# Designs tried in a protein design run: peptides against a protein of PDB entry 5HDT. Part 33

Target 1, 163 residues: chain A of PDB entry 5HDT
Amino acid sequence: MVVKTFMDMDQDSEEEKELYLNLALHLASDFFLKHPDKDVRLLVACCLADIFRIYAPEAPYTSPDKLKDIFMFITRQLKGLEDTKSPQFNRYFYLLENIAWVKSYNICFELEDSNEIFTQLYRTLFSVINNGHNQKVHMHMVDLMSSIICEGDTVSQELLDTV
Target 2, 163 residues: chain A of PDB entry 5HDT as posed
Amino acid sequence: MVVKTFMDMDQDSEEEKELYLNLALHLASDFFLKHPDKDVRLLVACCLADIFRIYAPEAPHTSPDKLKDIFMFITRQLKGLEDTKSPQFNRYFYLLENIAWVKSYNICFELEDSNEIFTQLYRTLFSVINNGHNQKVHMHMVDLMSSIICEGDTVSQELLDTV

## One batch from the design tools (peptide; made by RFdiffusion4, then SolubleMPNN)

Design b2_p13_2_s2 (from b2_p13_2, 7 letters changed)
Fold by OpenDDE base, seed 1:
Structure b2_p13_2_s2 (fold): chain B 163 residues (1-163), chain A 13 residues (1-13)
Amino acid sequence: as target 1 above (163 residues)
Amino acid sequence: PAKPKRVFGGKKP
């Protein structure tokens, strides 16, 4: 299974990283990003998060437009964190933990539409944060948001006011 | 998976 392949791969597996690079590129296609099944989209998001982890600190995606599409896609999936009783919650947690630890959204500072991406991320996170989440979920959400603020140095005041 | 050694960005919160 493709999902397991990327989950089990570490950052120093150079031979495997080369072997699965083309697959990683194909997973970012519109076919997967716009798949009609929400569970499939969640699996795709987890794979993409693992791809960023594996290839850090260098994303294998070179197109700014593609990177924007990916991060907007991942952001949309984070809405699933709202339902803590969902059978898929553990995968949503995996997605959150990964992007928080890897700091993958820091790639967006190189994009022209970084403010749009960060705005959507913050709005999504604040829309799903609730008292039903355990300490680890809250910690990852805070780490994710604070990392972006710290890395930005000059994050727009408009974005800060939106939060 | 394990916490990654390499991450994006250079600053810590």
Scores: peptide ipSAE 0.554, ipTM 0.908, DockQ to the pose 0.418
Fold by OpenDDE base, seed 3:
Structure b2_p13_2_s2 (fold): chain B 163 residues (1-163), chain A 13 residues (1-13)
Amino acid sequence: as target 1 above (163 residues)
Amino acid sequence: PAKPKRVFGGKKP
């Protein structure tokens, strides 16, 4: 399936990356980002995270509006981290670990609405973080937020108020 | 999968 294809692909498979580029672009369409099924949206988010991993340090998505939509979409999925007993928690963990390791959100610094995206990300993470999360989850959340602060030269007052 | 070698951004803590 599509999820397994991108999950198993590494960063150096150049011919394969070229072969599935059109599929990667299609997965960012409104059809998938606005899919009515919550589990499908989570799978889409994981695929998008893998796509960023595979093509790092260059995202295959060139439209600023599309990139904003993608990261706002991924941010919304991270809300699922709130329930550690959910059958889908391991997949939410995969999403978190991926975007933390790959530092995908650093792409957003090239966007005009970066402050909005980062604010929503931080608000989401702070809303779901709890004592039931293990050390790995906490570490990835901290790494994700720290990477953005480290990469950015300036941070808006709104974001500072959130942190 | 394994931790990626290439990532986005260039600054390190």
Scores: peptide ipSAE 0.554, ipTM 0.903, DockQ to the pose 0.429
Fold by OpenDDE base, seed 4:
Structure b2_p13_2_s2 (fold): chain B 163 residues (1-163), chain A 13 residues (1-13)
Amino acid sequence: as target 1 above (163 residues)
Amino acid sequence: PAKPKRVFGGKKP
């Protein structure tokens, strides 16, 4: 499975990174980002999260528009964290844990629309966060949000109002 | 701004 391939790959697997580069690029295509199946989109998001991890600090996606699309896509998937009883919750957890630890959204600081991306991320996280989430989920959410505040040179007032 | 973390082996500590 493609998901397992990227999940098991480490950051220093240079030959594998080269081998699967084209696959990584294809996973960011509109076909996958706009896939009609919600579960497929979640799997795609997890793969993309792993791709950011594997290729860190430099993502293989060079187009600013594509990067924006990807992070807006990942942000939309995080809405799935709202249902803690979903059969897919563990995969949503994986997505959250990954992007929080990797700090993959830090790539967005160089994008013109970074504030839009971060605002949508914060709004999404605050819309799904609740007292029913365990401490690990809360920690990852806090890590994800605090990293942007601490490492961003500029934060929009809209984002600050969301926090 | 900081870039995504790079850890040996791609695994968190």
Scores: peptide ipSAE 0.033, ipTM 0.678, DockQ to the pose 0.100
Fold by OpenDDE base, seed 2:
Structure b2_p13_2_s2 (fold): chain B 163 residues (1-163), chain A 13 residues (1-13)
Amino acid sequence: as target 1 above (163 residues)
Amino acid sequence: PAKPKRVFGGKKP
């Protein structure tokens, strides 16, 4: 399974990183990002999160437009955190935990459309945050949002208004 | 510049 392959891979797996680079690139294709199956998109998002973890601090994707598409895609998947009773919640949690810990969105600071990406991320997180989430979920959400504000050189007034 | 984290072993502690 492709998802398990990337999930089990660590950041020091240099040989494997080279071996699976093409697969990582293919997973960011429109075919997967626009896949009609919601569960497939979630798996793709988790895999992409693992790819960012594995290749940190850099991304294997060279196109700024592609990076924007990926992070906007991941952001859209985070909406699934809204239902804590969903059978897929554990995968949504994995996605959140991963991107929060790795600080994958820090790649976006170099993108021209970083403000748009961060704004959508914040709006999405605030829309799904609720009292039904356990403390771990809340902490990951807070960590993710706080890291962007604290580590960013500057943020737009629009983003500040969102926070 | 802010970058994604790289830790020993590549896994969350």
Scores: peptide ipSAE 0.189, ipTM 0.793, DockQ to the pose 0.099

Design b2_p13_2_s3 (from b2_p13_2, 7 letters changed)
Fold by OpenDDE base, seed 5:
Structure b2_p13_2_s3 (fold): chain B 163 residues (1-163), chain A 13 residues (1-13)
Amino acid sequence: as target 1 above (163 residues)
Amino acid sequence: MAKPKRVFGGRRP
């Protein structure tokens, strides 16, 4: 199972990282990013988050366009955090926790379209945050947004005014 | 998940 393969892999598994590099690249293809099944897309997002984790601080994806597609894709999945009673909520939490701890969105500062990506991320997070979320969810959301603000000198003033 | 040792960012002044 591909999902379990990357989930169980740690950052120091050099032989495995080399072995599964081509699979990591394949998972970012349009075939998976545009998969018709919502649950499959969530699993793909979790895999991509794990890929960023295990290869940190160097993402295996070299194409700026591909990186943009990936982060826009992950951002779309975060909409699922709104429903705390969903059977898939645990996987949405996993995704949030991962990207918050790994700080994977900081890769976007190397992209020309970083402001677009960050704008979409912040809009998504503010749209789904609610009183039904526990303290951990709120903490990860705040940490994710704060890390980007702290790291970046490229964040637009317009975005900062709304935060 | 286990908290990662290595993360992205933290390189900018």
Scores: peptide ipSAE 0.602, ipTM 0.924, DockQ to the pose 0.553
Fold by OpenDDE base, seed 2:
Structure b2_p13_2_s3 (fold): chain B 163 residues (1-163), chain A 13 residues (1-13)
Amino acid sequence: as target 1 above (163 residues)
Amino acid sequence: MAKPKRVFGGRRP
């Protein structure tokens, strides 16, 4: 399975990284980003998060538009964190943990629409955060948001109004 | 997952 392939791959697997680069690029296609099944979209998001992890600190995606699509897509999936009792919650947690630790959203600082992406991210996180989340979930959410604030040179007024 | 050695941005784990 594709999900398992990237999940099991570490950052030093140079031969595998080369071998699966085309698959990584294919996973960012509209076919997967716009897949009608929300569980499939979650799996795709986790794969994309793992791809960023594996190739850090260099994303394999060269198109700014594609990168924007990916991060907006990942942001939309984070809405699933709202239900801690969901059968898929552990996979949503994996997604959150990954993007927090890998700091993949820092790629967005190189994008023209970075403020739009960050605004959507913060709005999404604040919409799903609740007291039912355990300390690890809260920690990752805080770390994710704090990292972006610390790394950013400037923050839009709209984002400041959201935070 | 294991905490990654390499991350994006200026800060490291």
Scores: peptide ipSAE 0.583, ipTM 0.916, DockQ to the pose 0.399
Fold by OpenDDE base, seed 3:
Structure b2_p13_2_s3 (fold): chain B 163 residues (1-163), chain A 13 residues (1-13)
Amino acid sequence: as target 1 above (163 residues)
Amino acid sequence: MAKPKRVFGGRRP
């Protein structure tokens, strides 16, 4: 399975990284980002998060428009964190943990629409965060937001109003 | 997942 292939791959597997580069690029296509099945979209998001992890600190996606689409897509999947009793919650947790540890959203600082992306991320996180989440979930959410604030030189007024 | 050795941005784990 494609999901397991990227999940099991480490950052030092240079030959495998080269072998599966085209697959990584294909997974970011509109076909997968706009897939009608919510569970498929979650799997795609986890794969994309693993791809960022594997290729860090150099993402294989070079198009600014494609990168924006990917991060807006990942942000939309994070809404699934709200239901802690969902059978898919552990996979949503995996997504959150990955993007928090890998700091993949830091790529967005190189994009013209970074403020839009971060605003949507913060709005999404604040919309799903609740006291039912365990400490690890809260920690990853805080780490994710804090990393962006610490790495950023400027923050828009809209983003400041959201925080 | 295992905590990554390399990350994006100026800081490392």
Scores: peptide ipSAE 0.592, ipTM 0.916, DockQ to the pose 0.398
Fold by OpenDDE base, seed 1:
Structure b2_p13_2_s3 (fold): chain B 163 residues (1-163), chain A 13 residues (1-13)
Amino acid sequence: as target 1 above (163 residues)
Amino acid sequence: MAKPKRVFGGRRP
């Protein structure tokens, strides 16, 4: 399966990275980003997160509009972290861990609408944070938000005051 | 997942 292919791929597999580049580009199409099935969208988000991981520090997506769509899409999926008893929680955790460790949202600093993306991310994270989350989940959420603050001081003061 | 060797950004100078 496509999701497993990217999940199992490491950052040093240059031949595979070249081979699956076109597939990576297709996975960011509206067909997948707007898929009606919630579980499919989660799989797509995880796959996109893996794509960022694999190609770091160079994202294969060059269109600013497409990058914005992707990160807004990933942000929407993070709402699923709220229910810790969901059968899909492990995948939501995977998504969170990936974007936190890979620091993929740092790509957004090159986008004109970076503040919008970061604002939506922070609002989403704060909306889903609860006492049912274990230490790892909390740590990844904090690391994700802190990394963005540390990467640049272009984040709005209003957003900083929320932290 | 395994912790990645390479990441995006890294605190811009």
Scores: peptide ipSAE 0.592, ipTM 0.923, DockQ to the pose 0.566

Design b2_p13_2_s4 (from b2_p13_2, 4 letters changed)
Fold by OpenDDE base, seed 5:
Order: C-alpha cells, then structure tokens, then sequence
Structure b2_p13_2_s4 (fold): chain B 163 residues (1-163), chain A 13 residues (1-13)
C-alpha cells in the first residue's frame, strides 16, 4: 500500500527515498490531485505531506507550478477538519500535525504566488477552527500560521491585516 | 509517525 509505504518511511532511509522518488512524483499528478473520491484525495494529501517530511529540507518537486498545485490541494483538504466527529477526522489531524511539524508551507516562500497560497490557508484554518477541537488541534493550527507570519517580510500587508 | 528532525526552515534571506 502506497499510503503505508510513505507513512512508515523515515528521513534517513536514502535507499528507499531514491527507490520511491518516481512514485512520489507520480502522486502529484493531476490524476491524483483531481481524483473524484474525497477519501482518496485525503489519502493523497497525507502521502504528499509524508513525502515532504521524508525529503525535507529538499522537496522532490522542482516545478513551481506543481508546488503551487500541491499546496492549494493540501489546503483544500484541511477543510475536513471542521467536523470533529467524522470517521476521517484522525486522518485530517494527521495531515495537520504533519504539515505543522515539518513546516512544509515554508516551501511556498520560493513561489511567486505565495501570498495567494497563504491567504487560502489562513482563510481555511479560520473557517474550520471551533470549540470542538482539542488543545492539540488548536496548537498545530497556531504553530502552522505562526511559522508563516514570522516571515512577515515576504507576506503581503493585506494578509497581515486580516490576521 | 514520529516528529521529524529535519524540517523546512525559514526561507527569508
């Protein structure tokens, strides 16, 4: 199973990282990013988050357009955090925790459309945050946003005014 | 999985 393969892989497994590099690239294709099944898209997002984790601090995706697509895609999946009672909530938590720990969105500072990506991220997080979330969820949301806002010199004033 | 040791650091010049 592809999901388990990347989930179980660590950052120091150089042989495996090289072996599964082509698979990592394939998972970022439109076929997976635009998959019609919501649950499949969530699994894809988790895999992509794990790929960023495994290959940190060097993402295997070199195309700026592809990176933008990936982060916009991941951001859309975070909307699923709104329902704390969903059977899939634990996977949404996994996604949130991963991207917060890995600080994968810092890759976006290299992109011309970083402000668009960060704006969508903040809007999404503020739209789903609620009192039903436990302290860990709130902590990861805050950590994720704080990591980006601390790089304020590269963030638009418009975005800063909304925070 | 476990918390990663390597992360994407600040990219501000």
Amino acid sequence: as target 1 above (163 residues)
Amino acid sequence: PAKPKKVFGPRKP
Scores: peptide ipSAE 0.549, ipTM 0.916, DockQ to the pose 0.638
Fold by OpenDDE base, seed 2:
Structure b2_p13_2_s4 (fold): chain B 163 residues (1-163), chain A 13 residues (1-13)
Amino acid sequence: as target 1 above (163 residues)
Amino acid sequence: PAKPKKVFGPRKP
């Protein structure tokens, strides 16, 4: 499946990266981002996270609007981290770990609406963080939030109020 | 996933 294809691909697979570039672009279409099935959207989010991983440090998406849509979409999926006993939690963890390690949200610094994206990210993470999460989950959440604060040039007052 | 060697950095406009 598509999920496995990107999951198994590494950053040095240049030929595969070229081969699946069109698929990567199609996965960011409204059809997938607005898919009615919650589980499908989670799979799409994981694929998108893997796409950022594979193509790092260069995202294959060139449209700022599309990038905004993608990160807002990924942010919405992170709400699923709230229930550690969910059947899909491991996939939510995969998503979190990926975006934390890859630092994909750093792409947002070049976007016009970066503060909106970061604000939604922080609000989402604060809403789902709980004592039931293991140390790895906490580490990734903290690392993700801290990295953005430390590496960003400016932070909106709204974001500061959220933190 | 495995920890990637290449990552994104803060990119400024």
Scores: peptide ipSAE 0.549, ipTM 0.916, DockQ to the pose 0.685
Fold by OpenDDE base, seed 1:
Structure b2_p13_2_s4 (fold): chain B 163 residues (1-163), chain A 13 residues (1-13)
Amino acid sequence: as target 1 above (163 residues)
Amino acid sequence: PAKPKKVFGPRKP
């Protein structure tokens, strides 16, 4: 399974990183980003998060438009964190933990529409945060949002008002 | 997986 391949891959696996680079690029295609099955989209998001992890600090995606599509896509999947009783919650947690630890959204600082991406991320996170989440979930959400503010030189006033 | 050693830093110059 493609998902397992990237999930199990290490950052120092240079030969594997080279071997699966084209597959990584293919996973960011519209076919996968617009897949009709929400569970498939979640798996795709986890794969993309793992791809960012594996290739950090250099993303394999070079197109700003594609990067925007990917992060907007990942942001949309985070809505699934709302239901803590979902059978897929552990995968949503995996996604959250990954993007928080890897700080993959820092890539967006190079994008023209960074403020749009960050705004959507914050709105999504605040919409799903609830008391049913355990300490780890809250920690990752806070770390993710705080990291973006700390790493950025300027943040929109609208975004700051949501913090 | 384990916490990654390499992460993305600030990309804004």
Scores: peptide ipSAE 0.546, ipTM 0.916, DockQ to the pose 0.712
Fold by OpenDDE base, seed 3:
Structure b2_p13_2_s4 (fold): chain B 163 residues (1-163), chain A 13 residues (1-13)
Amino acid sequence: as target 1 above (163 residues)
Amino acid sequence: PAKPKKVFGPRKP
């Protein structure tokens, strides 16, 4: 399956990275980002996170509009972290851990709508965070938010009000 | 998978 292919791929497999580049680009199409099935969207988000991991520090997506769509899409999936008892929670955790470790949201600093993206991310994280989350989940959430604050040159007033 | 060695560094406009 496509998800397993990218999940098992490492950052040093240059020939494989070239072979699956077109597939990576295809997975970011509107067909997948707007898929009607919630579980499919989660798998797509995890795959996109793995794609960022594999190709770091150079994302294969070059369009600013496409990058914005991807990160807004990933942000929407993080809402699933709220229910710790969901059968899909481990997949949501995988997504959170990946984007925190890889620091993929750092790409957004180069986008014109970075403040919008970060604001939505912070709002989403604070809306789902609860006492049912273990220390690792909290750590990844804090690491994700703090890295953006520390590395950003400018932060909108709206984002500051959210934090 | 394991924690990646390569990550996205600070990005500036």
Scores: peptide ipSAE 0.548, ipTM 0.915, DockQ to the pose 0.696

Design b2_p13_3_s1 (from b2_p13_3, 5 letters changed)
Fold by OpenDDE base, seed 5:
Structure b2_p13_3_s1 (fold): chain B 163 residues (1-163), chain A 13 residues (1-13)
Amino acid sequence: as target 1 above (163 residues)
Amino acid sequence: KKYMRTNLPPLKR
């Protein structure tokens, strides 16, 4: 199982990281990013989050366009946090916790379209935040947003209007 | 701007 493989992989497992590099690259293909099954897309997002974790501080994806696609894709999956009663909520929580703790979105500062990515992220998070979320969910959302503000040299007016 | 090396707990089912 691909999801379990990356979930259980250690950052110091250099041989495994090299072995599964091609698989990591394949998971970022349009076939998976545009998969018609919502549950599959969530699994893909979790795998991608784990890939960023495992290969930190150097993501295996070298194309700026591909990185943009990946982060826009992950951002879209975060919409699933809105329904706290969903059977998949724990997996959405895993995704949120992962990207917040790893600070994976900080890779986007090197991208030309970073402002677009961050704006979409903030809009998505504010759209799904509700009183049904426990304190941990809120904490991760705040950590994710504050990390970007803290590390960013400049913030667009559009992003400031969102915050 | 460098994202972090860190350990995460496994997904809770």
Scores: peptide ipSAE 0.068, ipTM 0.727, DockQ to the pose 0.475
Fold by OpenDDE base, seed 1:
Structure b2_p13_3_s1 (fold): chain B 163 residues (1-163), chain A 13 residues (1-13)
Amino acid sequence: as target 1 above (163 residues)
Amino acid sequence: KKYMRTNLPPLKR
């Protein structure tokens, strides 16, 4: 399974990284980003998160437009964190943990639309936070948001209004 | 700004 392949791959697997590069690029296509099945989109998001992890600090996606699409896509998937009783919650947790740990959203600082991406991320996170989340979920959410604020040289007022 | 190379084992679910 593709998900397991990327999840189990470490950052030093150079031969594997080269082997799966085309797959990584293909997973970011509109076909997958706009897939009609919600569970498939979640799997795709997890794969993309792992791809960012594996290829850090140099993501294989070079197009700013594609990067924007990916991060907007991942952000949309994070809405699934709102239901802690969902059968897919563990996978949503994996997505959150990954992007928080890897700091993959830091790539967005180089994008023209970074403020839009971060604003949507913050709005999404605050919209899904609830008392049903355990401490680890809260920690990852805080880590993710704090990292962006602290590492950003400037933030928009709109972004600040979400904090 | 570069994102983090973790040098850690792959994350688990």
Scores: peptide ipSAE 0.164, ipTM 0.740, DockQ to the pose 0.731; fails the geometry check
Fold by OpenDDE base, seed 3:
Structure b2_p13_3_s1 (fold): chain B 163 residues (1-163), chain A 13 residues (1-13)
Amino acid sequence: as target 1 above (163 residues)
Amino acid sequence: KKYMRTNLPPLKR
């Protein structure tokens, strides 16, 4: 299973990282990002999060347009955090925990459309946060948002109004 | 502004 392969891989597995590089690139194709099955898209998002973790600090994706597509895609998946009773909630939690700890969204600071990406992320997080979430979920959301504010050189008024 | 190399094992819940 592809999901398990990347999930079980650590950052020091140099031989494995090289072996699965082409697979990592293929997972970012439109076929997977636009897959009609919601559960498949969640699995793809988790794989992409693990790929960013494994290859840190140099992601294998070099195209600015592709990076934008990936992070907008991951952001859309985070909407699934709203339903804490969903059988897939634990996988949504994994996605949130991963991107918060790895700080994968920091790659976006080098993109022309970084402000759009961060705005959509903040809007999504504030739209799904609720009293049913435990302290760990809240902590990861705060860590994710705080990291972007602290590292950012400029923040749009629209983003400031969201916070 | 680089994302983090953690040198930690895979995340677990």
Scores: peptide ipSAE 0.248, ipTM 0.836, DockQ to the pose 0.661
Fold by OpenDDE base, seed 4:
Structure b2_p13_3_s1 (fold): chain B 163 residues (1-163), chain A 13 residues (1-13)
Amino acid sequence: as target 1 above (163 residues)
Amino acid sequence: KKYMRTNLPPLKR
């Protein structure tokens, strides 16, 4: 299973990283990012999150446009955190935990459209945050947002208005 | 700005 392959891969496994590099690139294709099945998109998002983890601090995606597409895609998947009773909630949790822990969105600081990405991220997170989430979910959401604010050299007024 | 190199626990189910 592709999901398990990337999830279990070590960051220092250089030969494996090279072997699966083409697969990592393929997973970021429009075929997967625009897949009609919501559960498939979630799995893709988890894989992408793991890919960022594995290849950190240098993501394999070199195109700024592709990186933007990926992070906008991941952001859209986070909307699934709204339903705490969903069978897929734990995968949404994994996605959240991963991107918060790895600080993957820090890559976006190098993108021209970083403000758009961060704004959408914050709007999405605030739209799904609720009292039904446990402390860990809240912690990861806060960590994700706080990390971006702390690491950013400049925060746009629009982003400030969102916070 | 670079993101962190860290390991994560297995997927929670």
Scores: peptide ipSAE 0.118, ipTM 0.708, DockQ to the pose 0.511

